# Peptides against a protein of PDB entry 5KEZ, part 70

Target 1, 320 residues: chain A of PDB entry 5KEZ
Amino acid sequence: NVAIYNPFRPWWERYQPVSYKLCTRSGNEDEFRNMVTRCNNVGVRIYVDAVINHMCGNAVSAGTSSTCGSYFNPGSRDFPAVPYSGWDFNDGKCKTGSGDIENYNDATQVRDCRLTGLLDLALEKDYVRSKIAEYMNHLIDIGVAGFRLDASKHMWPGDIKAILDKLHNLNSNWFPAGSKPFIYQEVIDLGGEPIKSSDYFGNGRVTEFKYGAKLGTVIRKWNGEKMSYLKNWGEGWGFVPSDRALVFVDNHDNQRGHGAGGASILTFWDARLYKMAVGFMLAHPYGFTRVMSSYRWPRQFQNGNDVNDWVGPPNNNGVI

## One batch from the design tools (peptide; aimed at target 1 T116 D253 W310)

Design b2_p26_4 (made by RFdiffusion4)
Pose (drawn by RFdiffusion4):
Structure b2_p26_4 (pose): chain A 320 residues (1-320), chain P 26 residues (1-26)
Amino acid sequence: as target 1 above (320 residues)
Amino acid sequence: AYNNGFNSAAAKQWEAYVNEHIARYQ
């Protein structure tokens, strides 16, 4: 991923890929393989956050400011370490004047245009689908059990299916024959938009962002909500079917207060209420549960938004 | 509008991302 130095090494630089080499601030390929093997050998699975909608920001300076020193040039669309060229991006397919996503009532541009200027991969091309699949198959053979598909709302459900069609079965040393990767797709669907999370049920589960937003408001006793109203918690509140939901109280993104749910999202900063919300979630049968494990940063709210929400993991001059 | 105080391209990209989430999901 791009090594971003202003601001200093933000957590979100990891969502701007430069290549598919397994080489990050978290470690190299040997350390990654070692982790996956050791965890599988004690029965704990690894799920990978797959960033496949885009490469890095179009305005990022060319050079080798990358986590493995790989060269890249966003202006010329050259990512030779993969390799990707200008033919591999949606510049000619997007119809907005800016080339970015401008209107979220237009389902087409949400898919074909740049998300906040991030170079949008042409996922309809077999070559691009093959390069992504090669990356995910490398991970599957190492032994990962599934994937979180980042920014799934900005990918066509069919393109996702075409990439998944190319995946190996899970490593037969640890998983039964014919096992398939666990897929959960990050789609923020609070209603009122043309894209529905149900559009993605053919590919795997989806993140149910309504879950934590509603649970936070209820536990905080905001907006007239009471815990007694949780008697019919689940699809009764308009959530996706339980067998398609990945649920959580907060995630790495919206724990910073700017996300789906804003200030209602309970986090470790609100430890007393947070424990209650996690407890309710873990006790209730709805959904497959994910628990957040975080790091502290110097929060500094100005106008309800944290100006330090970008701060990366604890580090000494960028080393985690 | 969210402003983190930086003027870099990456900071402006982040501000745009945060402001879109504020506008849509809150």

Design b2_p26_4_s1 (made by RFdiffusion4, then SolubleMPNN; from b2_p26_4, 10 letters changed)
Fold by OpenDDE base, seed 4:
Structure b2_p26_4_s1 (fold): chain B 320 residues (1-320), chain A 26 residues (1-26)
Amino acid sequence: as target 1 above (320 residues)
Amino acid sequence: MYNSGYTSAYAKQYEKYVNSMIERYQ
């Protein structure tokens, strides 16, 4: 991915790929393979956060400032390490003036335009699908158990399916023969927008963001909410079907949220309430649970916003 | 979230959601 130095190696640089090489600030491919092997040998499975909707930001300078030193040129859409070219992006499909998503009430725009400047891959193309599948299959062959599909809301469900249909069975050294990768898709559906979580049920589980939001409100006793109202927690609260839901109290994004909505999310910063929420989540049968493992950073609030929300995990001069 | 812009956009969407809930229960 892109190596960002201003601010210094933010966490979100990870989500700006320039290649599919397993060479990042977390380590090289050999180290990754070693980790996967050791984990699998003791029954711990690895699920990869797959960034396949886009490449790096349009405004990033061309060059070799990347975690693996690969050359890239966002301006010309040149990513030779894949390789991708100008033919592999949705520049001509997006109809907005900026080339970015401007209206989230336009589903076509949400899927065909750039997410905050991130170069949007043309997932309708078999070539692009195949390159992504090749990347994911390499990981499967190494021994990963499945994937979180980043920014799934910004991809057409059919394109995702086409990629998934190209995936190998899991590595038989650790998984039963014929096992399929576990897929869960990041879709932010809080209502009020045309794209729905249900659009993606056919591809795998979907993140239920209403879970953490509403649970936070209840535990905080906001808006007259009571714990007793949780008696029909799950589908009774308007959540997606349990067998399609991946649930969580917080994630790396919304733990950095702000405003009226963001403030409802419980995090480790509110230790007591957070423990209550996580405990409840783990005890309740609804959905597939995910527990956050995060880190402290020097939060600095200005006008209600943390100006240090970019800070990445503890590192040694950028190396984790 | 992929940059500060996304963070802001996400926060705005989340705020909209929460506000809609507040309006429902008032």
Scores: peptide ipSAE 0.022, ipTM 0.577, DockQ to the pose 0.087
OpenDDE base, seeds 1, 2, 3, 5: peptide ipSAE 0.020, 0.020, 0.022, 0.021; ipTM 0.562, 0.560, 0.572, 0.581; seeds 1, 2, 3 fail the geometry check

Design b2_p26_4_s2 (made by RFdiffusion4, then SolubleMPNN; from b2_p26_4, 10 letters changed)
Fold by OpenDDE base, seed 1:
Structure b2_p26_4_s2 (fold): chain B 320 residues (1-320), chain A 26 residues (1-26)
Amino acid sequence: as target 1 above (320 residues)
Amino acid sequence: MYDSGYTSAAAKQYEKYVNDMIKRYQ
C-alpha cells in the first residue's frame, strides 16, 4: 500500500493499495505464510480483509513511496506492479463532476465513482477480475480460510460473483477437499438507500451494522430501551437472516466515530458497557460473531472530533 | 471502509446522513 507520512503512517493507508504484493507494516509474505501455517496447525483459521474495490487515493503523489517499494502513479492510473492502467478504472463511467460519489441515493454513483477519492477499479472487466482473483487465489493457496470484502457496497454484486467464481478451493492440507472460502461482505445498510444488504446474499454473509448500533442504545439505556427488549434479538429486530449476518459490537471505523452506528456504538473506551455488549453477543445465537481486538491511542477532541483518529496500530519495526 | 484520509464534503454529508438514520431507528 501507499506509505503516508503526514500524518505518520495512519491506519487508513492500509486501505490504499498500489499492488497486491504481500508486504506491509504488518509483515512480509514469508512471515504471513508462517503465521497462516502455524495458526492452521492448531485449528485457528485466517480470514483476509481484501481491498479489491479500489487502489490508492487520486491525490497521492506518484513515486515509490509504498510498503513494497513498487512504483505507482495515481494521476495516470499507472500501477505497474499489478499491472493496472487507465483502462482499468471507472473514470469514464462515473459521471459526477468531481469523480467522487456525490449522492448515495444513486446506486450507480455509489458503485462506479470514487469512494472519498479512492481510484475506483473497473470490476466489469475480466482483466481486472482476473487480477483480483489471482491475488485472492494466492492467499487461498497459502492457506487462508476466506475473506472480508472491503467496500462491497461499492461493487456490483455480479462483479463480486464473477471474481468469486474464479477462486480455488481451500488448501487441502488443512481443509476438506472441495471446501470453498468463507466470504463476508462489508455493506452498510441501515435502510433508506437503494443498495440493500440482500443484494449481496448470493455472494456470502454481510455485515449487519444495525446490530452494534441497536445493542449500544439498549445497553446505554437510551430512549427508554431495556435489556428485556432483547428477548427477540436478531430477525425480530429487523436484522438480516442469521445465516447471512456477520455481527459485531464495533469495528475500526465506528470505534473512531466514523461510518455507521453513530454515538451509540460501544467500544473499549466504555469498558464496562462494552464487556456487557460483547458478552451478550457471544452468548446469543444470532449471526456469525466477530470480536474486536484493538489498541489505545491518544485521543484529542476538537470541535467534537478526535483529531488523532488516524493513529495506526503500534509499530516500531523500523523497516517499512 | 469509508475513511481514506480524503474526506470530501460528500463523505461528511453521508456520515451525517447515516448518523441521522441511526437516530431515526432508535
Scores: peptide ipSAE 0.019, ipTM 0.601, DockQ to the pose 0.127
OpenDDE base, seeds 2, 3, 4, 5: peptide ipSAE 0.018, 0.024, 0.018, 0.019; ipTM 0.608, 0.612, 0.618, 0.614; seeds 2, 3 fail the geometry check

Design b2_p26_4_s3 (made by RFdiffusion4, then SolubleMPNN; from b2_p26_4, 10 letters changed)
Fold by OpenDDE base, seed 5:
Structure b2_p26_4_s3 (fold): chain B 320 residues (1-320), chain A 26 residues (1-26)
Amino acid sequence: as target 1 above (320 residues)
Amino acid sequence: AYDSGYTSAAAKQYEKYVNRMIKLYQ
């Protein structure tokens, strides 16, 4: 991924890929392989956060400022380490003036335009699908158990399906023969927009963002909500079917939220309430649960916004 | 900076979604 130095090595640089090399601040490929092997040998499975919707930001400077030193040029859409070129992006398909998503009520914009400037891959192309599949298959062969698909809302479900159809079975050294990778898709569906979580049920589980938001309001006793209302928690609250849901109290994004909506999310900053929410989540049968492991950072609020929401995990001068 | 703007834009988007959800389920 890109190496950003202003601000200094933010967490979100990880979501701006320039190659599919396993070479980041977390380690190199050999170290990753070693970790996966050791984990699998004791029954701990690894699921990779796969960033396959896009490459890095359009305005990032060209050069070799990346975690593995690979050259890239966002301006010319040149990512030779893959390789991708201008033919592999949706620039010509997006019809907005800025090239970015401008209207989230337009499903075609949401999927064909750039998410906040991130260069949008043309996932309709078999070439692009194959390059992504090669990346994911390499991980499968190493021994990972599945994937979180980042920004799935911004990909056509059919394109995702096409990629998934190219995936190998899991490594038989640790998994039963014929096992398929576990897939869960990040889809933000809180209603009111044309893209629905149900559009993605065919590919695997989906993130249920209503879960953390509503649980937060209940635990905080906001808007007259009461714990007794949780009697029909799950589908009764309008959530997706349990067998399609991946649920969580917070994630790295909404942990940095603000405003009325963002404030509803419980995080470790509210330790007691957070433990109550996590305990409830783990005790309740609805959905597949995900527990957050995070870190503190020096929050600094200016005009209601944390100016340090970019701060990444604890590090030694950029080295994790 | 552009990259800093990405984080801000993402946060704003999320706030919009969550607020919408709250309104829908009131």
Scores: peptide ipSAE 0.024, ipTM 0.542, DockQ to the pose 0.125
OpenDDE base, seeds 1, 2, 3, 4: peptide ipSAE 0.022, 0.022, 0.023, 0.025; ipTM 0.536, 0.552, 0.543, 0.515; seed 4 fails the geometry check

Design b2_p26_4_s4 (made by RFdiffusion4, then SolubleMPNN; from b2_p26_4, 10 letters changed)
Fold by OpenDDE base, seed 1:
Structure b2_p26_4_s4 (fold): chain B 320 residues (1-320), chain A 26 residues (1-26)
Amino acid sequence: as target 1 above (320 residues)
Amino acid sequence: MYNSGYTSAAAKQYEKYVNRQIKLYQ
């Protein structure tokens, strides 16, 4: 991915890929392979956060400032380490003036335009699908059990399916022969927009963002909410079907900053309430649960926003 | 039994929060 130095190596640089090489501040391919093997050998499975909707930001300077040293040029859409070129992006398909998503009520913009400047891959192209599948298959062959598909809301479900149809069976050294990768898709669907979580049910599970938001409201006792109201927690609260839901109390995004609707989210900053929420989530049968493991950073609030919300996980690697 | 969902207005407010976080990727 792109190496960002201002601010200094933020967490979000990891979501700006310039290649599919397994070489980041988290480690190299050999280290990753070693981890996967050791984990699998004791029954711990690995699921990869796969960034396949886009490459890096369009405004990033060309060069070799990347975690694996690969050259890239956002201006010309040149990513030779893949390789991608200008033919592999949705620049001509997006019809907005900025090239970015401007209206989330337009599903076409949401899927064909750049997410906040991130170069949008033309997933309609078999070439692009194949490059992504090759990346994911490499991980499958290493021994991962499945994937979180980042920014799935911004990809056409059919394109995702086309990629998934190219995937290998899981590594038979650790999984039963013929096993398929576990897939869950990040889709932010709180209602009111044309893109729905149900659009993606055919590809795998989806994130249920209502879960953490509503649970936070209840645990905080906001708006007269009571724990007793959780009697019909799950589908009874309007959530997606349990067998399609991946649930969580918080994630890396909603741990940071303030916002209407987002203020209900419980995090480790709210230690007691957070433990209650996580405990409840783990005890309740609804959905597939994910527990957050995060880190503390020096929060500095200005005008209601944490100006240090960019701070990445602890790392002393000054080279990669 | 309660069925607690988001109104369209509440959903949009939450999306603004989330979208703000997404903008960190720039």
Scores: peptide ipSAE 0.025, ipTM 0.620, DockQ to the pose 0.042
OpenDDE base, seeds 2, 3, 4, 5: peptide ipSAE 0.024, 0.050, 0.023, 0.024; ipTM 0.675, 0.672, 0.666, 0.669; seeds 3, 5 fail the geometry check

Design b2_p26_5 (made by RFdiffusion4)
Pose (drawn by RFdiffusion4):
Structure b2_p26_5 (pose): chain A 320 residues (1-320), chain P 26 residues (1-26)
Amino acid sequence: as target 1 above (320 residues)
Amino acid sequence: SETEANLELLNNYRTHWQNMMDATYS
């Protein structure tokens, strides 16, 4: 991924890919393979955050400011370490004047245009689907059990299916024959938009962002909500079917207060109420549960938004 | 309405990221 130095090494630089080499601030390929093997050998699975909608920002300076030193040039669309060229991006397919996503009532541009200027991969091309599949198959053979598909709302459900069609079964040393990767797709669907999370049920589960937003408001006793109203918690509140939901109280993104749910999201900063919300979630049968494990940063709210929400993991001059 | 509040929330969220990227690349 791009090594971003202003601001200094933000957590979200990891969502701007430069290549598919397994080489990050978290470690190299040997350390990654070692982790996956050791965890599988004690029965704990690894799920990978797959960033496949885009490469890095279109305005990022060319050079080798990358976590493995790989060269890249966003202005010329050259990512030779993959390789990707200008033919591999949606510049000619997007119809907005800016080339970015401008209107979320238009389902087409949400898919074909650049998300906040991030170079949008042409996922309809077999070559691009193959390069992504090669990356995910490398992970599957190492032994990962599934994937979080980042920014799934900005990918066509069919393109996702075409990529998943190319995946191996899970490593037969650890998983039964015919096992398929666990897929959960990150789609923020609070209603009111043309894209529905149900559009993605053919590919795997979806993140249910309504879950934590509603639970936070209820536990905080905001907006007239009471815990007694949780008697019909689940699809009774308009959530996706339980067997398609990946649920959580907070995630790495919206724990910073700017996300789906804003200030209502309970986090480790609100430890007493947070424990109660996690407890309710873990006790209730709805959904497959994910628990957050975080790091502290110097929060500094100005106008209800944290100007330090970009700060990366604890580090000494960028080394985690 | 709830729908309107959700749409406002999502627009604020998207604005946050757009402003972050603008400041980062300026």

Design b2_p26_5_s1 (made by RFdiffusion4, then SolubleMPNN; from b2_p26_5, 18 letters changed)
Fold by OpenDDE base, seed 2:
Order: sequence, then C-alpha cells, then structure tokens
Structure b2_p26_5_s1 (fold): chain B 320 residues (1-320), chain A 26 residues (1-26)
Amino acid sequence: as target 1 above (320 residues)
Amino acid sequence: SELEENKAQMKKMYEWWKERAKKTYS
C-alpha cells in the first residue's frame, strides 16, 4: 500500500493498495506465512481484510513510496506491480463531474464512482476479477480461512460473486477437503439508501451496523431505552437474518466517531458500559460475533472532532 | 413514534459515516 507520511503512517494507509504483494508494515510474505501456519496449528484461523474495490487515492503522488517499494502512478492509473492500467478502472463509466460519489441515493454512482477519491476498479472486467482472485487464492493457499471484503457496498454483488467463483477450496492441511472460504462483506446499511444488505446475502455474511448503534443507545439508556426491550433483539429489531449477520459493538471507524449516531457507539473509552455491551453480544445467539482489539491514542478534540483520529497502532518508526 | 425516532437516529448515523469517510481519505 501507499506509505503516507503526513500524517505519519496513519491507520488508513493500509486501505490504499498499489499492489497485491504481501509486504506491509506488518511484515513480509514469509513472516505472514509463518504466522498463518502457527495460528492454524493451534486452531486460530486467519481472515484477511481484502481491499479489492479500489487502489490508492487519485491525488497521491506517483513514485515508489509504498510498503513494498512498488512503483505506481495514480494520475495515469498505472499500477505495474499488478499490473493495472487505465483500462482497468471505472473512470469512463462514472458520470459525475468530479469522478467521485456525489449522491449515495444513486446506486450506480456508489458502485461505479470513486469512494472519496480512491481509484475505482472495473470489477466487471474478467481481467480485473482474475487478478483479484489470484491475490485471494494465494492467501487461501497459504492457509487463510476467509475474507472480510472491504467497501462491499461499492461493488456490484454480481462482480463479487464472479470473483468468489474463482476461489480455491481452503488448504487441506488444516481444513476439511472441499471447505470454502468464509466470506463477510462490509456493507453499511442503516436504511434510507437504495443499496441494501440483502443485495449481498448471496455472497456471504454482511456487517450489521445497526447492532452496535442500537445496543449503544440501550446500554446508555438514551431516549428512554430499556434493557428489557432487548427481548426480541435481532431480527425483531429490524436487523438482517442471524445467519447473514456479522455483529460487533464497535469497529475501527466508528470507534473514532463523534456526535449524532456516532456518539451512541460504545468503545473501550467507556470501559464499564463497553464490557456490558460486549458481554451481552457474546452471550446472545444473534449473528456471528466479532470482538474488537484496539489501542489507546492521544485524542485531541477540536470543535467536537478528534484531530488525532488518524493515529495507527503502536509502531516502531512506522513498522508494527 | 418509536419508528420515526429510530429512523431519525439511523439517518444521523449515516450522515456521520459519510463525513467521516471524506475526512479519512482526504
């Protein structure tokens, strides 16, 4: 991915890929393979956060400032380490003036235009699908158990399906023969938009963002909410079917949130309430649970915003 | 109503997300 130095190596640089090489701030491919093997040997499975919707931001300077040293040129859509070229992006398909998503009520913009300037891959192309599948299959062959698909809302479900259909079975050294990778898709569906979580049920589980938001209001006793109202927690609260839901109290994004609905999210900053929420989540049968493992950072609020929300995990001069 | 209040809360959450995304990747 791109190495960003202003601010200094933020967490979100990880979500701006320039290649599919397994060399990042977390380590190189050999170290990753070793970790996967050691984890599998003790029954701990690895699920990769796969960034396949886009490459890096269109405004990033061309060069070799990347975690693996690969050259890239966002301006010309040149990513030779893949390789991708201008033919592999949706620049010509997006009809907005800016090239970015401007209206989230327009499903075609959401899928075909750039997410906050991130170069949008043409996932309809078999070439692009194959390059992504090769990346994911390499990980599968190493021994990962599945994937979180980042920014799934911004990909056509059919394109995702086409990629998934190219995937290998899991590595038989650790998984039963014929096992399929576990897939869960990041889809933010809080209502009010044409894109629905149900559009993605055919590909695997989806994130249920209503879970943490509503649980936070209940635990905080906001708006007259009571714990007794959790009697029909799950589908009764309008959440997706349990067998399609991946649930969580907080994630890396909304852990950095503030105000409005973001303020309802419980995090480790509110330790007691957070423990209550996590405990409830783990005890309740609804959905597939995900527990957050995070870190403290020096929060500095200015006008209600944390100016240090970019701070990544503890590191040694940029290396984790 | 409870339903209307819930919808309003979700809308606020959605708006927060959009603004957050813009800030993060700028």
Scores: peptide ipSAE 0.018, ipTM 0.491, DockQ to the pose 0.218
OpenDDE base, seeds 1, 3, 4, 5: peptide ipSAE 0.009, 0.019, 0.014, 0.018; ipTM 0.352, 0.408, 0.445, 0.431; seeds 3, 4 fail the geometry check

Design b2_p26_5_s2 (made by RFdiffusion4, then SolubleMPNN; from b2_p26_5, 19 letters changed)
Fold by OpenDDE base, seed 3:
Structure b2_p26_5_s2 (fold): chain B 320 residues (1-320), chain A 26 residues (1-26)
Amino acid sequence: as target 1 above (320 residues)
Amino acid sequence: SEEEENRAGMEKMFNYYKERAEKTYS
């Protein structure tokens, strides 16, 4: 991915890929293989956050400022380490003036335009699908158990399916023969937009963002909410079917969020309430649970916004 | 300048995650 130095190595630099090389601030491919092997040997499975919707930002300077030293040129859409060229992006499909998503009520924009400047891959192309599948299959062969698909809302479900259909079975050294990778898709669906979580059920589980938002409101006793209302928690609250849901109290994004509804999200900053919410989540049978492991950073609020929400995990001069 | 271009790119990502965070609960 792109190496960002201003601010100094933020957490979100990981979501600006320039190649599919397993070489990042966390380590090289050999070290990753070693970790996966050691984890699998003791029954701990690894799921990779796969960024396959896009490459890096369109305004990032060309060069070799990347975690693996690979050259890239966002301006010309040149990513030779893959390789991708200008033919592999949706620039010609997006009809907005900015080239970015401007209207989330337009499903075509959401899928075909850039997410805040991130170069949008043409996932309808078999070439692009194959390059992504090659990346994911390499990880599968190493021994990962599955994937979180980042920004799934911004990909056509059929394109995702086409990629998933190219995937290998899991590594038989640790998994039963014929095992399929565990897939969960990041889809933000709180209603009111044309893209629905149900559009993605065929590909695997989906993130249920209503879970953390609503649970936060209940635990905080906002809007007259009562704990007794949790009697029909799950589908009774309008959530996706339990067998399609991945649930969580908070994630790395909404942990740093602001705006309407953002205050309801419980995080480790509200330790007591957070423990209550996480405890409830783990005790309740609804959905597949995910527990957040985060870190403290020096929050500095200006006009209600944390200007240090970019701060990455503890590191040694950018190396974790 | 190259520095300005890099900063602009980083600002895009900053907005990306802010937008995603806001969409999570709106």
Scores: peptide ipSAE 0.019, ipTM 0.462, DockQ to the pose 0.040
OpenDDE base, seeds 1, 2, 4, 5: peptide ipSAE 0.021, 0.019, 0.007, 0.022; ipTM 0.471, 0.450, 0.414, 0.510; seeds 1, 2, 4, 5 fail the geometry check

Design b2_p26_5_s3 (made by RFdiffusion4, then SolubleMPNN; from b2_p26_5, 16 letters changed)
Fold by OpenDDE base, seed 2:
Structure b2_p26_5_s3 (fold): chain B 320 residues (1-320), chain A 26 residues (1-26)
Amino acid sequence: as target 1 above (320 residues)
Amino acid sequence: SEEEKNKEMMKKMYQHYKDRMAKTYS
């Protein structure tokens, strides 16, 4: 991915890929392979956060300032380490003046235009699908158990399906023969927008952002909410079917005060209430549960926003 | 309304993405 130095190596630089090489701030491919093997050997499975909707920002300077040293040129859409070229992006398909998503109520823009300047891959093309599948298959062959698909809301479900259909079975050294990768898709659906979580049920599980948002209001006792109202928690609250839901109290985005859930989201900053929420989530039989393991950072609020929300995990001069 | 609140939350999410990109290009 792009190496960002202003601010200094933020957590979100990982979501600006320039290649599919397995060399980042966290280590190289050999180290990753070693970690996967060691984890699998003790029954811990690895799920990769796969960034496949886009490459880096369109305004990033060309060069070799990347975690693996790969050259890239966002201006010309040149990513030779893949390789991608101008033919592999949706620049011509997006009909907005800026090339970015301008109207989030237009599903076509949401999927065909750039997410805040991030170069949008033409996932309708078999070439692009194949390059992504090759990346994911390499990970499968190493021994990962599945994937989180980042920014799934910004990809057509059919394009995702086409990629998934190219995937190998899981590595038989650790998984039963014929096992398929576990897929869960990040889709932010709180209602009110045209894209729905149900659009993605055919590909795997989806994130249920209503879960953390509503649970937060209940535990905080906002608006007269009571714990007793959680008796029919799950589908009874209008959430997606349990077998399609991946649930969580917070994630890396809304832990920083933004994203789906708003101020109701409980985090480790509110330790007591957070423990209650996580405990309830783990005890209640709804959805596939995900528990956040995070870190503290020096928060500085200005006008209600944390200006240090970019701070990544503890590191040694940028290396984790 | 609840729907309006949800829309506002979504707007904040999109603004957060914009802020990340803005910081990168500042």
Scores: peptide ipSAE 0.058, ipTM 0.694, DockQ to the pose 0.872
OpenDDE base, seeds 1, 3, 4, 5: peptide ipSAE 0.051, 0.048, 0.037, 0.048; ipTM 0.682, 0.684, 0.634, 0.664; seeds 3, 5 fail the geometry check

Design b2_p26_5_s4 (made by RFdiffusion4, then SolubleMPNN; from b2_p26_5, 17 letters changed)
Fold by OpenDDE base, seed 2:
Structure b2_p26_5_s4 (fold): chain B 320 residues (1-320), chain A 26 residues (1-26)
Amino acid sequence: as target 1 above (320 residues)
Amino acid sequence: SEVEENLKEMKAMMDYYKARAAATYS
């Protein structure tokens, strides 16, 4: 991915890929392979956060300022380490003046235009699908168990399906023969937009963002909410079907939203309430559960917002 | 309702973080 120095190596630089090389601040491919092997050998499975909707931002300067030193040129859509060229992006398909998503009520824009400047891959092309599948298959062959698909709302479900259909079975050294990768898709569906989580049920599970938000209000006793109202927790609260839901109390994005106490989302900053919420989630049968493992950072609030919300994991001069 | 407002705010923040990532050098 791109190396960002202003601010200094933020967490979100990881979501601006310039290649599919397994070479980041977390380590190289050999180290990753070693980690996957060690984890699998003790029954811990690995699921990769796969960024396949886009490459880096269109405003990033061309050069070799990347975690693996690969050259890239956003201006010309040149990513030779893949390789991608101008033919592999949706620039000509997006009809907005800016090239970015301008109206989230237009599903076509949401999927064919750039997400806040991020170069949008033409996932309708078999070439692009194949390059992504090759990347994911490399990970599968290493021994990962599945994937989180980043920014799934911004990809056509059929394009995702086409990629998934190209995937190998899981590595038989650790998984039963014929096992398929576990897929869950990040779809932010809080209502009010034409794209729905249900559009993606055919590809795998989807993130249920209403879960943590509503649970937070109940645990915090906001708006007259009571624990007794949780008797019909799950589908009864308007959530997606249990067998399609990936549930969580917080994630890396909403954990940073206005800091602790600024929103309904519970985080480790409110330890007691957070433990109550996580405990309830783990005890309740609804959905597939995900528990957050995070870190402290020096929060600095200005006008209710943490100006240090960019801070990534503890590191030594940029090296994790 | 307060819940609806919180959900709206959460969505806005998520969009904001995506925007920051892309606008670093703009």
Scores: peptide ipSAE 0.019, ipTM 0.484, DockQ to the pose 0.402
OpenDDE base, seeds 1, 3, 4, 5: peptide ipSAE 0.018, 0.016, 0.008, 0.017; ipTM 0.405, 0.386, 0.384, 0.436; seeds 3, 4 fail the geometry check

